# Peptides against a protein of PDB entry 7Z53, part 90

Target 1, 150 residues: chain A of PDB entry 7Z53
Amino acid sequence: PRIKNQADCIPFFRSCPACPGSNITIRNQINALTSFVDASMVYGSEEPLARNLRNMSNQLGLLAVNQRFQDNGRALLPFDNLHDDPCLLTNRSARIPCFLAGDTRSSEMPELTSMHTLLLREHNRLATELKSLNPRWDGERLYQEARKIV

## One batch from the design tools (peptide; made by RFdiffusion4, then SolubleMPNN)

Design b2_p22_5_s1 (from b2_p22_5, 7 letters changed)
Fold by OpenDDE base, seed 3:
Structure b2_p22_5_s1 (fold): chain B 150 residues (1-150), chain A 22 residues (1-22)
Amino acid sequence: as target 1 above (150 residues)
Amino acid sequence: PLEPSTRVIEPDFSERLFEIPA
């Protein structure tokens, strides 16, 4: 986006601050999302975490999705598997564990959770499209290529 | 072959189905 007043801007990861009143050109969906959020928060900054965030049950290069819930047919973030899950402890009646994401704060901030969810869906969409375009690619190639696009 | 396609992929957040880890 174009910055009108840099002093009033909130810095974001890709050198693109969010400023009230700033002119934002119309971009494609993926560029708009990733301009404000570092994709490392979705994929994980460490390799062990990154592997845990992937769907390893197939060769489709997908990120793992929630196995219990969907949002009107759309994917949600997978649940973490914590020994003492703080999300379960704070609201025992809800029985909803913390979400698993590249950022440990994923369950603390609804806005962050939403963004992670959108990028999760976008990655899986891209991986699916790449599979159709390149049927011989394995899961690793699909995952990496989709990640590069996001 | 692992050649990438040159076809354009349009960003879309329409409803799509994906496999869930077993």
Scores: peptide ipSAE 0.013, ipTM 0.416, DockQ to the pose 0.061
Fold by OpenDDE base, seed 1:
Structure b2_p22_5_s1 (fold): chain B 150 residues (1-150), chain A 22 residues (1-22)
Amino acid sequence: as target 1 above (150 residues)
Amino acid sequence: PLEPSTRVIEPDFSERLFEIPA
């Protein structure tokens, strides 16, 4: 939740203010990450990249997921398609290409990869919930609304 | 090496208006 009037608010988590006595619910620790983290790392800061990060095969407003691997049934980031993939060059035996994400550094920092994966799953979960609540929304509306929430 | 997070964030719909299915 976003608090417009911060004059009577105190910092609660990171830079997120909390207003005692308000009807605005305070995010838990996990949800607070989405308000603090720049979501451009998940969705991409450029339109061509943003489109490539989306699942455009349906009208569910989902982000693209890995088509080769899953984590105990849960989604992983999709792979990029680089000519000279630095991830493949770094470890020849692993043969795992770089992930495609809004931040090109996602594969360079495991912490970023974990965060991107978390927020990818959250977006798709939110989009799914929004589809259930708003069955007439198309994929673009679902994607945009989920993006606003994340 | 690239271990993803498996934690789930609880959705917050308090700031959104949703359509009631007809």
Scores: peptide ipSAE 0.017, ipTM 0.484, DockQ to the pose 0.047; fails the geometry check
Fold by OpenDDE base, seed 4:
Structure b2_p22_5_s1 (fold): chain B 150 residues (1-150), chain A 22 residues (1-22)
Amino acid sequence: as target 1 above (150 residues)
Amino acid sequence: PLEPSTRVIEPDFSERLFEIPA
């Protein structure tokens, strides 16, 4: 079925073909990097979401991390607080809610979850280093500078 | 694997995906 609301669609594009031969030749795709996960999606595109993704309990400019779980001592994405959590509904036995991230698809694709996790860790690492280098920077400055570097 | 934790997670400096400009 066709989705009529184009705003709900994610556009995909096919690579450009290379047809050096005649009409009887099979088209070859040009190898190119046509898409990537934008690190900016970790921070959220909307200000309310961006604020929710930050650790506001201190002035360290950190992104919020999971308060219930770690990955061998490393940070994980925080859980969202959805009324109808599709992650819980999909797998009731796991009882793992959806992650809160800048990309709403973060919990839908493990690849995105992993990427967001890595970038979360990197941001917090950078913010920590920036704090060490610039101890007088407040949380906003640390957050923004780390965001720019990521 | 997911491990329960109630503490604030400290940043990990073992991984460096991006370089901080000098």
Scores: peptide ipSAE 0.012, ipTM 0.418, DockQ to the pose 0.278
Fold by OpenDDE base, seed 5:
Formats: C-alpha cells, sequence, structure tokens
Structure b2_p22_5_s1 (fold): chain B 150 residues (1-150), chain A 22 residues (1-22)
C-alpha cells in the first residue's frame, strides 16, 4: 500500500531553474513526501549502513534491491540479516525477514515500506538514466548524483 | 503514483548533470 494520509507532510520547495513550465505543484508534492519520510533514511545516515544499502557488485551507482522477490518486475527493499529478526520470530510461517533500510521502522509501518520502496526505485531509475547520459561516470558519481536528485 | 514525475525531474537533472561523452 501507499501512503494514504499526506496532510501532515512538511511543505518544501526545491528550486528547479532548468524546468521552465514544469508543474510546480507536483514538485512541491514530491518534496513534501520526501521531507515527510526524509529521503536520507532511504540512504542511511551512517556510512556503514549506507554502504550496505548500495549495490556494490557493479559501477552503476544503484541501491541494493531484494534478491528474492520483485513486485511485478519492480524492485523491493532488500532483506536485513538480523540475528534475532523480529519479523521472522513474529510470523514463523511467512519466513519473511525484516527489510533493510535507513530506518529500522521500515518493516513496522507500511507507509514507510512503500515510500522507501518508491524512492529506491526512483534512485535506481535516476542512476540508470544518468549512466546513459554520462557513460564515463563511475558508480560513486552515479550514486551521489542520483542521491542529490531524490 | 508517488514516484517523482519524469516531467519534473528529467529536465532538471539533464541540464544539471549531463556531460558529453568523449
Amino acid sequence: as target 1 above (150 residues)
Amino acid sequence: PLEPSTRVIEPDFSERLFEIPA
């Protein structure tokens, strides 16, 4: 599910001088949504976590995605590897561990799960586009530039 | 959808971040 109540989002405007005629309302909405969850939580506020959230198997600047499941071809959050995974302990039959994200609450609140998932997808989309536009960029450059846009 | 719109993001990042390949 997606976030149903967006009324409490914090309004924020990010300048977009390169988008003359763009829909400012949509831009503001995006900024409000990211501010509500804080996109920094998608990337992790601590460097060790941030590295764990990245796909380090290539130079594409991507965030790590779930290796077991996809949503109709779309990426899902990767699983964490907790010793005492509360998600596994709570529902033994499902055998679905907690998601790995910058916010430990990602598996507790469907709203956070959905938002993190969407922002994960957007980052990877942006990184992919940036790679196409700038084929000489390495993974670090792609990751950082995509992160700035999100 | 809650994903950022390409209409909003594409022109911005293209103008800001594009480098011409050699």
Scores: peptide ipSAE 0.011, ipTM 0.417, DockQ to the pose 0.038

Design b2_p22_5_s2 (from b2_p22_5 with A5S H13F V15E K16R S22A)
Fold by OpenDDE base, seed 2:
Structure b2_p22_5_s2 (fold): chain B 150 residues (1-150), chain A 22 residues (1-22)
Amino acid sequence: as target 1 above (150 residues)
Amino acid sequence: PLEPSTLVIPPDFSERLFEIPA
């Protein structure tokens, strides 16, 4: 049955169906997720979001990481601050907010969460290496150069 | 690919650059 109270769930929407020219009863959904994983999904395509995804507390050019949790010492995505956070509403006992990423679906699909997490770690690794190679680079330069490599 | 023209890369860095940390 369809969920009636959509305010308490993470919204999922179907793409438009694509029907071949023959009388095929089974709809083919547009495979938007089969497209190339754009790094913009990690960094954000809009400047305000991109800034929110960065660690602005230093000049290391890092992306922001979760301040509450780690994965065996490795970084996780930071939490978002959403009004009516759907992640909190879907499982009220867990009390885990949605992750913040360039893709709004990062908390909806575990595979995307994993990919974002890996690329987050890779960016921060690259930025760290670039800092060691170029100690005089500021945070903006480190961030941009690491972003270009990713 | 490494696009930055001003990036200083040591000769052995290419191997380390794409190594997945343990």
Scores: peptide ipSAE 0.009, ipTM 0.414, DockQ to the pose 0.109
Fold by OpenDDE base, seed 4:
Structure b2_p22_5_s2 (fold): chain B 150 residues (1-150), chain A 22 residues (1-22)
Amino acid sequence: as target 1 above (150 residues)
Amino acid sequence: PLEPSTLVIPPDFSERLFEIPA
């Protein structure tokens, strides 16, 4: 279905072709930066979710990390606690539940999972750095400032 | 009550902000 209000449309265009001087019929495209990072999904748009994504056990302003697994010492997304976890149903042998993230689609798309993971790590890194620079900041301040930077 | 400190940014902080954590 088409959007009736054209003002609600966001224009997306195909990348510009790179025109070689030859009669090559294969269309090459110019490599351009067409993607953007939206970190808002990492933090959650709703306050209850945002709180669940935070590590509230300390005043370090960190996002919650997986308590069971790490990636070579680096943080992974925390697991969610869903009644009917679709991730568990997808692969019953793996027994890996869905990740808790600001976007519910994070577990459905490995790319999103990776991105969320990276941004989580970046946030926690920033919060840690900010704590080092500003030791008197509480967890809320650290969280918010790190969130602004990300 | 202890008030939070103001933002402190060292000269080389900008470079550290863009370090890839992974």
Scores: peptide ipSAE 0.009, ipTM 0.388, DockQ to the pose 0.094; fails the geometry check
Fold by OpenDDE base, seed 3:
Structure b2_p22_5_s2 (fold): chain B 150 residues (1-150), chain A 22 residues (1-22)
Amino acid sequence: as target 1 above (150 residues)
Amino acid sequence: PLEPSTLVIPPDFSERLFEIPA
């Protein structure tokens, strides 16, 4: 059926079939990655938030990391600074505030927290590698180039 | 000092670029 409201349409494309032999009747799909991760949830869509997510203490183009906790030596998301932190209010004994990320739901869903953490680590790894390859780049260039790769 | 207009990419960079982050 035809969708009447075109504004709500979501495009869908099927992968191409592949035949490993000339006389093979069984069709296989081409193995291709047609999707990509929208990293806007990591970097933030708004400029003020994006700046708050960056490590501005140096010119390494890094994202900010948690200053209190690490995961077996690996980086975690930084904490937000909310007036009435709902994460602190939910479990007062835990005393863990909400995380700061490009998506405000980062602390609400564990799967989002994990994804944000992984991409945070990847960005910082890429920025570090780019610094090694291009030692004269400033923090802005390193940040932007790493962001493009993520 | 002037910044390069393009990325400086060594021959072995592609392999390292997509490694699992530490």
Scores: peptide ipSAE 0.009, ipTM 0.421, DockQ to the pose 0.090
Fold by OpenDDE base, seed 1:
Structure b2_p22_5_s2 (fold): chain B 150 residues (1-150), chain A 22 residues (1-22)
Amino acid sequence: as target 1 above (150 residues)
Amino acid sequence: PLEPSTLVIPPDFSERLFEIPA
């Protein structure tokens, strides 16, 4: 795999911290991560791409993960299916295709790939926690709520 | 543009909410 993440978590704090036991409203202005990263780069700005980035095999609201490789048990971005894949053409010995992300440049910039990987993991973590808190939510609700938090 | 969402956060959830796992 092309990506090897650090073992340490990266703390990205919002402008307003969440208060335990309190009802909080997640707004764009207090979501520092989303304002900085632009969630469209992660989730895709077009509906067909957004669907391809999701795990549609269940009702857990997860983003799709790589089915061939993991980073020490942690998720990696899924591979794209490109005709004349530029990642395969540039390094024929590695035989690793381009990653699929909301931004087509994700595989061209390692920094961007790393960020997308972190946000993928965060989304799936949030969706999992939201499922635990709200067992009756379907996959669409879980996906959308997790997307708003990211 | 994402609309605001309302969540009730349990005591042990707030700390983890703002950490991105690497």
Scores: peptide ipSAE 0.011, ipTM 0.430, DockQ to the pose 0.094; fails the geometry check

Design b2_p22_5_s3 (from b2_p22_5, 6 letters changed)
Fold by OpenDDE base, seed 5:
Structure b2_p22_5_s3 (fold): chain B 150 residues (1-150), chain A 22 residues (1-22)
Amino acid sequence: as target 1 above (150 residues)
Amino acid sequence: PLEPSTRVIPPDFSVRLKEIPE
């Protein structure tokens, strides 16, 4: 993630999105897991890809989410637009394209898909919370700060 | 003629997907 001067930020404390209770041990585990994740796999290491992974329709600093499907009301990765999409061959009737993520392998391994999905949700949660805490931040600031925390 | 390239087929994700209602 990008490192910037954060002197103008108000205090922020991460909450556990999966465990809303006061289970500190679970939260610590989640934080530890994310600390070892290469964020470039989620956000994209190249600028054109990174832009395509963002929701650019507003100033909320969100990553793009799937517009066709959800998982029990929760966000899924957006679809890619591949000319020769191998995912369409898996189930020809379902017409499910490959997911778009910072890692081109996101649709090849379910564990990666899951990880990317979780981090997508976490980013958007963080961006939403940061917006409430820092209402003057624009979408770029929200995106970058959330990216840094993830 | 040349044979087509062999590709790895990704898992079927459709099982987890619920369409967002209009």
Scores: peptide ipSAE 0.372, ipTM 0.756, DockQ to the pose 0.031
Fold by OpenDDE base, seed 1:
Structure b2_p22_5_s3 (fold): chain B 150 residues (1-150), chain A 22 residues (1-22)
Amino acid sequence: as target 1 above (150 residues)
Amino acid sequence: PLEPSTRVIPPDFSVRLKEIPE
């Protein structure tokens, strides 16, 4: 969440204020993907979907990652749970379900899958860096601040 | 007349997937 008393705060990144005496660090040196104006494809446009895309097992503000597979040690999108999963029809022996992302088309278009994967990794990287810079931030704060930067 | 059913099949992602060691 944002700082409520913005009158005593100075904006340092977009609409995010920094308050004197706080442990909030300056985000200017954090790499950001500013080319993406709308990141709804990553975080989801609906609250139920947005919650399902988050890792709620800790207070690190991370997006959920695939628990079965990785790509050369790097994170992949989590799997969805569809009643009629079209991805299972692609290779019946492999039984790989569709990926879960903010955009429902993520598994239909491999270009989107790649983009969502990169942005997933970037969010988690940013959240991890923000945790290091701001150890007192909880998972919600880390998630929201990372979301604003991506 | 009956038209053939159309189904969009996603690409096979299993080719790139590596299982996480347990």
Scores: peptide ipSAE 0.364, ipTM 0.754, DockQ to the pose 0.033
Fold by OpenDDE base, seed 2:
Structure b2_p22_5_s3 (fold): chain B 150 residues (1-150), chain A 22 residues (1-22)
Amino acid sequence: as target 1 above (150 residues)
Amino acid sequence: PLEPSTRVIPPDFSVRLKEIPE
């Protein structure tokens, strides 16, 4: 609803004034993005790393996913290709390399691994949805737009 | 004298990994 009496409203910078005396009914609304979170830990802060984190085999704007393993059918982070991989020392029989993410500590801290994995899945979900909504967008556009939403 | 190197060993992720069926 539009505010009719601005004298009873509190002005806010970069927003419409709020009227404390007005009865506001809370409604079920469609979720909208109201903030931007820096997800450089997922996408990488440098271009070479960012490219390595992307699935460049198609024009779907997806982040790369693990090609060997999944979690109940869901995507996991891709493996890195480290010369001296400390993750291989954890279980020599399993020979699981370190994960590749925007944060180099992704494999050292399981909390980050989990967060990166979730955001990876979310990005790919968003990119897929954006492709459906905008079928003419190429992979670069899909990737960038999904990145902004995450 | 040579000081020993310290490395952090990551956790074992293999317990949570399932191979993708061929």
Scores: peptide ipSAE 0.385, ipTM 0.762, DockQ to the pose 0.037
Fold by OpenDDE base, seed 3:
Structure b2_p22_5_s3 (fold): chain B 150 residues (1-150), chain A 22 residues (1-22)
Amino acid sequence: as target 1 above (150 residues)
Amino acid sequence: PLEPSTRVIPPDFSVRLKEIPE
Protein backbone atom coordinates (compact mmCIF):
# COMPACT_ATOMS: atom_id res chain seq x y z
CA PRO B 1 0.00 0.00 0.00
CA ARG B 2 1.19 3.46 -0.93
CA ILE B 3 1.19 6.11 1.75
CA LYS B 4 -0.39 9.22 0.30
CA ASN B 5 0.23 11.47 3.26
CA GLN B 6 3.97 11.93 3.02
CA ALA B 7 3.96 14.70 5.58
CA ASP B 8 3.64 12.13 8.34
CA CYS B 9 6.33 9.84 6.97
CA ILE B 10 9.61 9.29 8.77
CA PRO B 11 12.48 8.14 6.57
CA PHE B 12 13.92 4.80 7.59
CA PHE B 13 16.90 2.85 6.29
CA ARG B 14 18.07 -0.66 7.08
CA SER B 15 21.12 -2.56 5.93
CA CYS B 16 22.85 -5.87 6.53
CA PRO B 17 26.60 -5.65 6.02
CA ALA B 18 26.99 -9.38 6.57
CA CYS B 19 24.86 -10.18 3.53
CA PRO B 20 26.79 -9.05 0.47
CA GLY B 21 25.08 -9.71 -2.82
CA SER B 22 21.71 -10.31 -1.22
CA ASN B 23 18.60 -8.17 -1.09
CA ILE B 24 18.30 -8.56 2.66
CA THR B 25 19.34 -4.92 2.96
CA ILE B 26 16.06 -3.92 1.33
CA ARG B 27 12.91 -4.81 3.24
CA ASN B 28 10.25 -2.36 2.18
CA GLN B 29 7.35 -4.66 2.94
CA ILE B 30 8.69 -5.54 6.36
CA ASN B 31 9.44 -1.92 7.11
CA ALA B 32 5.83 -1.12 6.40
CA LEU B 33 4.71 -3.72 8.92
CA THR B 34 7.20 -2.71 11.59
CA SER B 35 7.19 1.02 10.94
CA PHE B 36 5.32 1.48 14.17
CA VAL B 37 7.85 2.48 16.80
CA ASP B 38 9.73 -0.79 16.97
CA ALA B 39 9.16 -4.52 16.71
CA SER B 40 8.84 -5.05 20.43
CA MET B 41 5.40 -6.54 19.86
CA VAL B 42 7.18 -9.44 18.19
CA TYR B 43 10.37 -9.82 20.18
CA GLY B 44 9.24 -8.57 23.56
CA SER B 45 10.38 -5.55 25.49
CA GLU B 46 11.83 -7.45 28.44
CA GLU B 47 14.65 -9.95 28.31
CA PRO B 48 12.85 -12.77 30.12
CA LEU B 49 9.97 -12.59 27.68
CA ALA B 50 12.31 -12.24 24.73
CA ARG B 51 14.09 -15.43 25.73
CA ASN B 52 10.81 -17.29 26.03
CA LEU B 53 9.92 -16.25 22.52
CA ARG B 54 13.08 -17.79 21.07
CA ASN B 55 13.74 -21.33 19.99
CA MET B 56 16.50 -22.33 22.36
CA SER B 57 16.71 -25.92 21.15
CA ASN B 58 19.26 -25.08 18.46
CA GLN B 59 21.71 -22.43 17.30
CA LEU B 60 19.64 -21.18 14.39
CA GLY B 61 18.50 -17.91 15.94
CA LEU B 62 14.85 -18.75 15.38
CA LEU B 63 11.77 -17.61 17.19
CA ALA B 64 9.74 -20.33 18.81
CA VAL B 65 6.84 -21.69 16.80
CA ASN B 66 3.73 -23.61 17.72
CA GLN B 67 4.45 -27.27 18.28
CA ARG B 68 0.88 -28.48 17.89
CA PHE B 69 -0.57 -26.54 15.00
CA GLN B 70 0.32 -25.01 11.67
CA ASP B 71 -1.51 -22.85 9.17
CA ASN B 72 -1.44 -24.63 5.85
CA GLY B 73 2.04 -25.83 6.62
CA ARG B 74 3.24 -22.46 7.89
CA ALA B 75 4.32 -21.62 11.41
CA LEU B 76 2.05 -20.21 14.06
CA LEU B 77 2.82 -18.44 17.30
CA PRO B 78 3.69 -20.65 20.23
CA PHE B 79 1.26 -21.11 23.04
CA ASP B 80 1.64 -19.33 26.33
CA ASN B 81 1.48 -21.06 29.68
CA LEU B 82 -1.04 -19.11 31.69
CA HIS B 83 -2.40 -20.21 35.01
CA ASP B 84 -5.86 -18.92 34.23
CA ASP B 85 -5.97 -19.03 30.47
CA PRO B 86 -8.89 -17.00 29.14
CA CYS B 87 -8.49 -18.43 25.66
CA LEU B 88 -9.57 -21.83 26.87
CA LEU B 89 -12.96 -20.34 27.70
CA THR B 90 -13.67 -19.43 24.09
CA ASN B 91 -14.09 -23.01 22.91
CA ARG B 92 -13.79 -25.55 25.66
CA SER B 93 -13.80 -28.47 23.28
CA ALA B 94 -10.96 -27.08 21.19
CA ARG B 95 -8.62 -26.57 24.17
CA ILE B 96 -6.62 -23.84 22.45
CA PRO B 97 -4.56 -21.78 24.87
CA CYS B 98 -3.50 -18.19 24.34
CA PHE B 99 -0.65 -17.39 22.00
CA LEU B 100 2.66 -16.12 23.26
CA ALA B 101 4.04 -12.96 21.68
CA GLY B 102 5.84 -9.79 22.61
CA ASP B 103 2.48 -8.08 22.90
CA THR B 104 0.20 -9.55 25.53
CA ARG B 105 -2.79 -8.62 23.41
CA SER B 106 -1.82 -10.98 20.63
CA SER B 107 -4.69 -13.35 21.37
CA GLU B 108 -7.32 -10.66 21.87
CA MET B 109 -7.08 -9.08 18.46
CA PRO B 110 -6.98 -11.28 15.38
CA GLU B 111 -5.35 -8.41 13.52
CA LEU B 112 -2.40 -8.47 15.88
CA THR B 113 -2.28 -12.24 15.82
CA SER B 114 -1.99 -12.19 12.07
CA MET B 115 0.69 -9.54 12.09
CA HIS B 116 2.70 -11.32 14.75
CA THR B 117 2.43 -14.53 12.79
CA LEU B 118 3.67 -12.92 9.61
CA LEU B 119 6.59 -11.29 11.35
CA LEU B 120 7.42 -14.54 13.10
CA ARG B 121 7.65 -16.26 9.76
CA GLU B 122 9.71 -13.44 8.33
CA HIS B 123 12.19 -13.51 11.18
CA ASN B 124 12.67 -17.23 10.85
CA ARG B 125 13.07 -16.87 7.12
CA LEU B 126 15.70 -14.19 7.57
CA ALA B 127 17.52 -16.16 10.23
CA THR B 128 17.58 -19.17 7.96
CA GLU B 129 18.94 -17.11 5.11
CA LEU B 130 21.57 -15.52 7.33
CA LYS B 131 22.65 -18.96 8.48
CA SER B 132 23.15 -19.97 4.89
CA LEU B 133 25.24 -16.88 4.24
CA ASN B 134 27.13 -17.06 7.52
CA PRO B 135 27.50 -20.70 8.54
CA ARG B 136 29.75 -19.92 11.49
CA TRP B 137 27.33 -17.54 13.18
CA ASP B 138 25.83 -18.87 16.36
CA GLY B 139 22.20 -18.62 17.33
CA GLU B 140 22.61 -15.36 19.18
CA ARG B 141 24.22 -13.63 16.24
CA LEU B 142 21.63 -14.96 13.83
CA TYR B 143 18.79 -13.89 16.09
CA GLN B 144 20.13 -10.39 16.61
CA GLU B 145 20.94 -9.77 12.98
CA ALA B 146 17.56 -11.02 11.83
CA ARG B 147 15.91 -8.87 14.47
CA LYS B 148 17.67 -5.80 13.11
CA ILE B 149 16.36 -6.47 9.63
CA VAL B 150 12.74 -7.17 10.57
CA PRO A 1 -22.66 -3.98 45.06
CA LEU A 2 -19.41 -4.01 43.13
CA GLU A 3 -19.38 -3.14 39.47
CA PRO A 4 -18.62 -6.12 37.28
CA SER A 5 -15.39 -6.02 35.35
CA THR A 6 -15.49 -6.71 31.64
CA ARG A 7 -13.60 -9.81 30.67
CA VAL A 8 -12.52 -9.99 27.06
CA ILE A 9 -12.93 -13.44 25.60
CA PRO A 10 -10.45 -14.06 22.82
CA PRO A 11 -11.73 -15.15 19.44
CA ASP A 12 -11.85 -18.79 18.46
CA PHE A 13 -8.71 -19.54 16.49
CA SER A 14 -9.38 -23.26 16.21
CA VAL A 15 -10.96 -22.83 12.79
CA ARG A 16 -7.61 -21.88 11.31
CA LEU A 17 -5.48 -24.33 13.23
CA LYS A 18 -4.39 -27.58 11.63
CA GLU A 19 -2.66 -30.19 13.71
CA ILE A 20 0.90 -30.98 12.77
CA PRO A 21 1.20 -34.60 11.76
CA GLU A 22 3.18 -36.68 14.23
Scores: peptide ipSAE 0.383, ipTM 0.765, DockQ to the pose 0.033

Design b2_p22_5_s4 (from b2_p22_5, 6 letters changed)
Fold by OpenDDE base, seed 4:
Structure b2_p22_5_s4 (fold): chain B 150 residues (1-150), chain A 22 residues (1-22)
Amino acid sequence: as target 1 above (150 residues)
Amino acid sequence: PLEPSTRVIPPDFSERLFEIPK
């Protein structure tokens, strides 16, 4: 069946061909970096999720970090609170719940987990720096400004 | 009354943006 709602589709695009002067049957594409990780993914596309991703315990504009684990003092993604946590279900021995991130797939792909972690750290770094530069900014301002920079 | 805050961005801020987060 045809998907009626285009918002439910993930667009895929094929790179433009490099047309050589020779008569060849194999189509070559132009090699270029045409896709980037959207840094906004770490913030969540929905407002309720976005709020849950923030550290609301202070006015520092920080994203929430893991309260149980750190990476040599560096922040890790916070855990989600899922009723049926698939991360716990798939690996009973590890007992590590799914991470809470802007992308629900963050725990499914280690690449996303890593990227979200890096962007989390970057955001918090920026927010911290902005706080030092602008002490009168509240948490919302710090959060938004850091979000814009990332 | 609460007055608006002033944005301060130092000239070398852009350079510091690319420092590795710790």
Scores: peptide ipSAE 0.008, ipTM 0.373, DockQ to the pose 0.096
Fold by OpenDDE base, seed 3:
Structure b2_p22_5_s4 (fold): chain B 150 residues (1-150), chain A 22 residues (1-22)
Amino acid sequence: as target 1 above (150 residues)
Amino acid sequence: PLEPSTRVIPPDFSERLFEIPK
């Protein structure tokens, strides 16, 4: 191999090409998009963090949302509560703290922040719908079922 | 209260659950 430090290598597999007919000039790929999406970056990979990301003020199974700001009525990620908030230090005039998410990199990458925001909204939407369909479910059941669907 | 072992899935579950909000 061309890379000397093979301990840092990550294996990657490419899907096989498919030619339905010998005379077909268009090369097709076998659909390998059959796996589920890991949403641990939204919900948290550890139980203590996962609990902090939830709205525990009710039994609706919702994720916590920003209490100060909304995006045209839609939810935003909640703020973290860091003693030395690096987001506040980088731009003192903006006074916007770091966001809290399952991934600590959320505030560092705008792309990641956007994705987390969308998945947050989707979870809360699903939990709300599940509550309507199953009114007797408690917050834990609603949260877990919505998490499985996302 | 005990949690149900199975979820209630109405006939229009798929359409309602995966509806994209406007």
Scores: peptide ipSAE 0.008, ipTM 0.402, DockQ to the pose 0.094
Fold by OpenDDE base, seed 5:
Structure b2_p22_5_s4 (fold): chain B 150 residues (1-150), chain A 22 residues (1-22)
Amino acid sequence: as target 1 above (150 residues)
Amino acid sequence: PLEPSTRVIPPDFSERLFEIPK
């Protein structure tokens, strides 16, 4: 089935194969980056939001994670604190608030939720590794360096 | 005061970054 609203589509393109000669049957993959995943939305586009997405309880440079739920020990996105939370209103029995992320659509599209979750985990993993490599780094340095790597 | 290290990514960091622990 075709997606009704194409505005929600994320363009991912695979590099085209090329045959260098008429007698060459083996296709060569063109070395080109035709698609990207911008991790900037994980961190938030504005400083107030970016601060809310960080774990400020320590100097580990971590992003905030869900305090109620985990995925077999793995981090999940933290919940937002909206006055009129649409996620709570749509399903009152589930009582699952909207996720807090750099993208407001994170709770609307499972694909974005998954991507943000993965990148959240990766950031925290990187920050942890950087802390091990650089024990004297403070939380700000760890956060920024991990952000640059992601 | 805590001075940050200058080494951000060691030469072997890329290998460890994607290493799957057994």
Scores: peptide ipSAE 0.008, ipTM 0.399, DockQ to the pose 0.073
Fold by OpenDDE base, seed 2:
Structure b2_p22_5_s4 (fold): chain B 150 residues (1-150), chain A 22 residues (1-22)
Amino acid sequence: as target 1 above (150 residues)
Amino acid sequence: PLEPSTRVIPPDFSERLFEIPK
């Protein structure tokens, strides 16, 4: 059934269809996540978002992590700050907002959330390792170099 | 753009790079 109140649901966007041959009955979705190769789903494809995804409180080149929750000591994605947070609307009792990631769909698909979380951890691990190897690098250099490796 | 700086990667870095932390 179609949800009538669009304000109370997570918005989804349909990707372009890919029909193999003459089969018009089965539509395959093309991989709209072309950014997976460059990891822009993690870092953001626009500079304002990219800055918001970074931990700017130090010069360690880290991505921002959740300040409220951890996974057995491991980092989770930071929360977004949306006026009409669809994650809050879908489960009012839980009161858990949507995650902030380079891909706005991070909270829509658990698979994406997991992948983003893993890559977040990997970036921060790489940045930490690079800091150890290159102590004189500033946060920007660490961030960029870690981003290149991911 | 960042100023040029020598990137230091030890020979065994690749092994540590892909180590899965517990």
Scores: peptide ipSAE 0.008, ipTM 0.394, DockQ to the pose 0.105

Design b2_p22_6_s1 (from b2_p22_6, 19 letters changed)
Fold by OpenDDE base, seed 4:
Structure b2_p22_6_s1 (fold): chain B 150 residues (1-150), chain A 22 residues (1-22)
Amino acid sequence: as target 1 above (150 residues)
Amino acid sequence: SSSPANIQLYILQRALRLQLLA
């Protein structure tokens, strides 16, 4: 193997084949979750990015949300502020920047974008609930505790 | 805030709705 440090290896599991009762020649795989989006990617791997992903305007421990658009009252990912925004270049008429997320690929893959959005909403929901349960907690604690639960 | 103004946001919203219903 090219990787000398086994600690750097990520375990992957191959989906098991479905065992149909009928004589089906096509090998189907069991519809199971074979991949996941690590919530850590929502929060950012670097501190500067992590801070940019947070709503620092209050002490609610929330992640930043889009200020221009919502989904029927529900939060969307905030826009990034890129010098040469590839999302803007993709469709100049749309004028929609790339989303800001812990994973830079969020704007490239709608599936990732959706997952990040869901986790964003869940975090903010949890933070809000934690604030209700623990009104004396500051924003940092709310953020960290919500992050642990997600 | 306003509703999605492009296809990307529309697709995202639609996908999210489907996921939330599951």
Scores: peptide ipSAE 0.031, ipTM 0.594, DockQ to the pose 0.041
Fold by OpenDDE base, seed 3:
Structure b2_p22_6_s1 (fold): chain B 150 residues (1-150), chain A 22 residues (1-22)
Amino acid sequence: as target 1 above (150 residues)
Amino acid sequence: SSSPANIQLYILQRALRLQLLA
């Protein structure tokens, strides 16, 4: 069998084998995570969006956080600034705008919103830690290094 | 900045906490 339409092809990768002992011929598969985090969902895939997601008020390399709400003292995603905000129109009484994240779908699914929020907090935690370890690093360095770790 | 919480925020917070505990 041969795949005729190459556009329909998907990559397949096999996990690495592992041998428990030197003389053991039976192969075990090394466990690997089947899921991964796409950093573009957090940081944005476009430079203008990426800049909007950052806290540019200081040189701490932080991502922007919500200025109106917190989750028991923990950060939430910032609100977007849409001309016709669909989130505001969905429930006029709630008056909660759409969240801003690297993925425009962040406000559509609570699961995505939660994931983005979690990684936002992790980035800011890492940036804060990196600042303490490297006080002379500027905001750009802190942001990039934290981004690499996330 | 001093807006009260609402149902949407509660839902998101709950989902976040569940994911953090998982």
Scores: peptide ipSAE 0.042, ipTM 0.615, DockQ to the pose 0.036
Fold by OpenDDE base, seed 2:
Structure b2_p22_6_s1 (fold): chain B 150 residues (1-150), chain A 22 residues (1-22)
Amino acid sequence: as target 1 above (150 residues)
Amino acid sequence: SSSPANIQLYILQRALRLQLLA
């Protein structure tokens, strides 16, 4: 039996099943995000996004931070550059665009925004400490090592 | 969500604006 009135339903989506071959019985799911444990919500699940989340202006292995605003001297997430930015459209008077993070949900939930901001600061702290301990490490090494610790 | 009616996005903007003005 199907509910005919869709107005009474809240839509939920499951990931699409994927079968690599006809002889494979194990069902896999296509996910937009990887596991939370690998901190992909901070670093991004795809390489183009991951690169955009990094500070590429130096060899310090840092994540990019907001260039317009700080929180009492501390880093905020960088803004995304979206055509038809939904955050700007939600409240036109506030004029605050969506944040850029590894998880697209970061701007949708204040709890996630706070958590991602904290982990951004932690990564940059770790990268800074690792640079102090290992002055010869380049930006890629610092970034990867800090990512492993987070 | 890209919907302008997203309540959480609205709350986020309001909260952030208050923090920036503090």
Scores: peptide ipSAE 0.047, ipTM 0.587, DockQ to the pose 0.023
Fold by OpenDDE base, seed 5:
Structure b2_p22_6_s1 (fold): chain B 150 residues (1-150), chain A 22 residues (1-22)
Amino acid sequence: as target 1 above (150 residues)
Amino acid sequence: SSSPANIQLYILQRALRLQLLA
């Protein structure tokens, strides 16, 4: 069903139309994924949420990953811990909570969830690579540097 | 960890795979 409340709708665009400045009226597409993706959606806009999204069990600068499920060995978003989890309430038999991300609406849009998952994996990949290149960096620096690159 | 236990996770996995292949 189409969401009627525009306030709950996130305009996720994979590409945007672009018209070249030439006399050739050809409508091109530009990749708008990087420009559209707000890092706050992945890392959280508030410090308490940002900390909850991080793996604080080590000094590797990693984001937290799902502890119950993986995608063929690859990471998935961690589950949230909501008192009244709407994802659990909508389908009690599935027993799958809402995903934890920078936006509480991440579980409502599969495209958004997928993008967050990809960026999670990319962050952790970058952090791991940065650790290899800079063994003296602590978890905070690894996290921040990886965040800047994403 | 364990494999997905419901359709929602399977759909997510398929979507992620498609994104990685694109």
Scores: peptide ipSAE 0.026, ipTM 0.562, DockQ to the pose 0.034

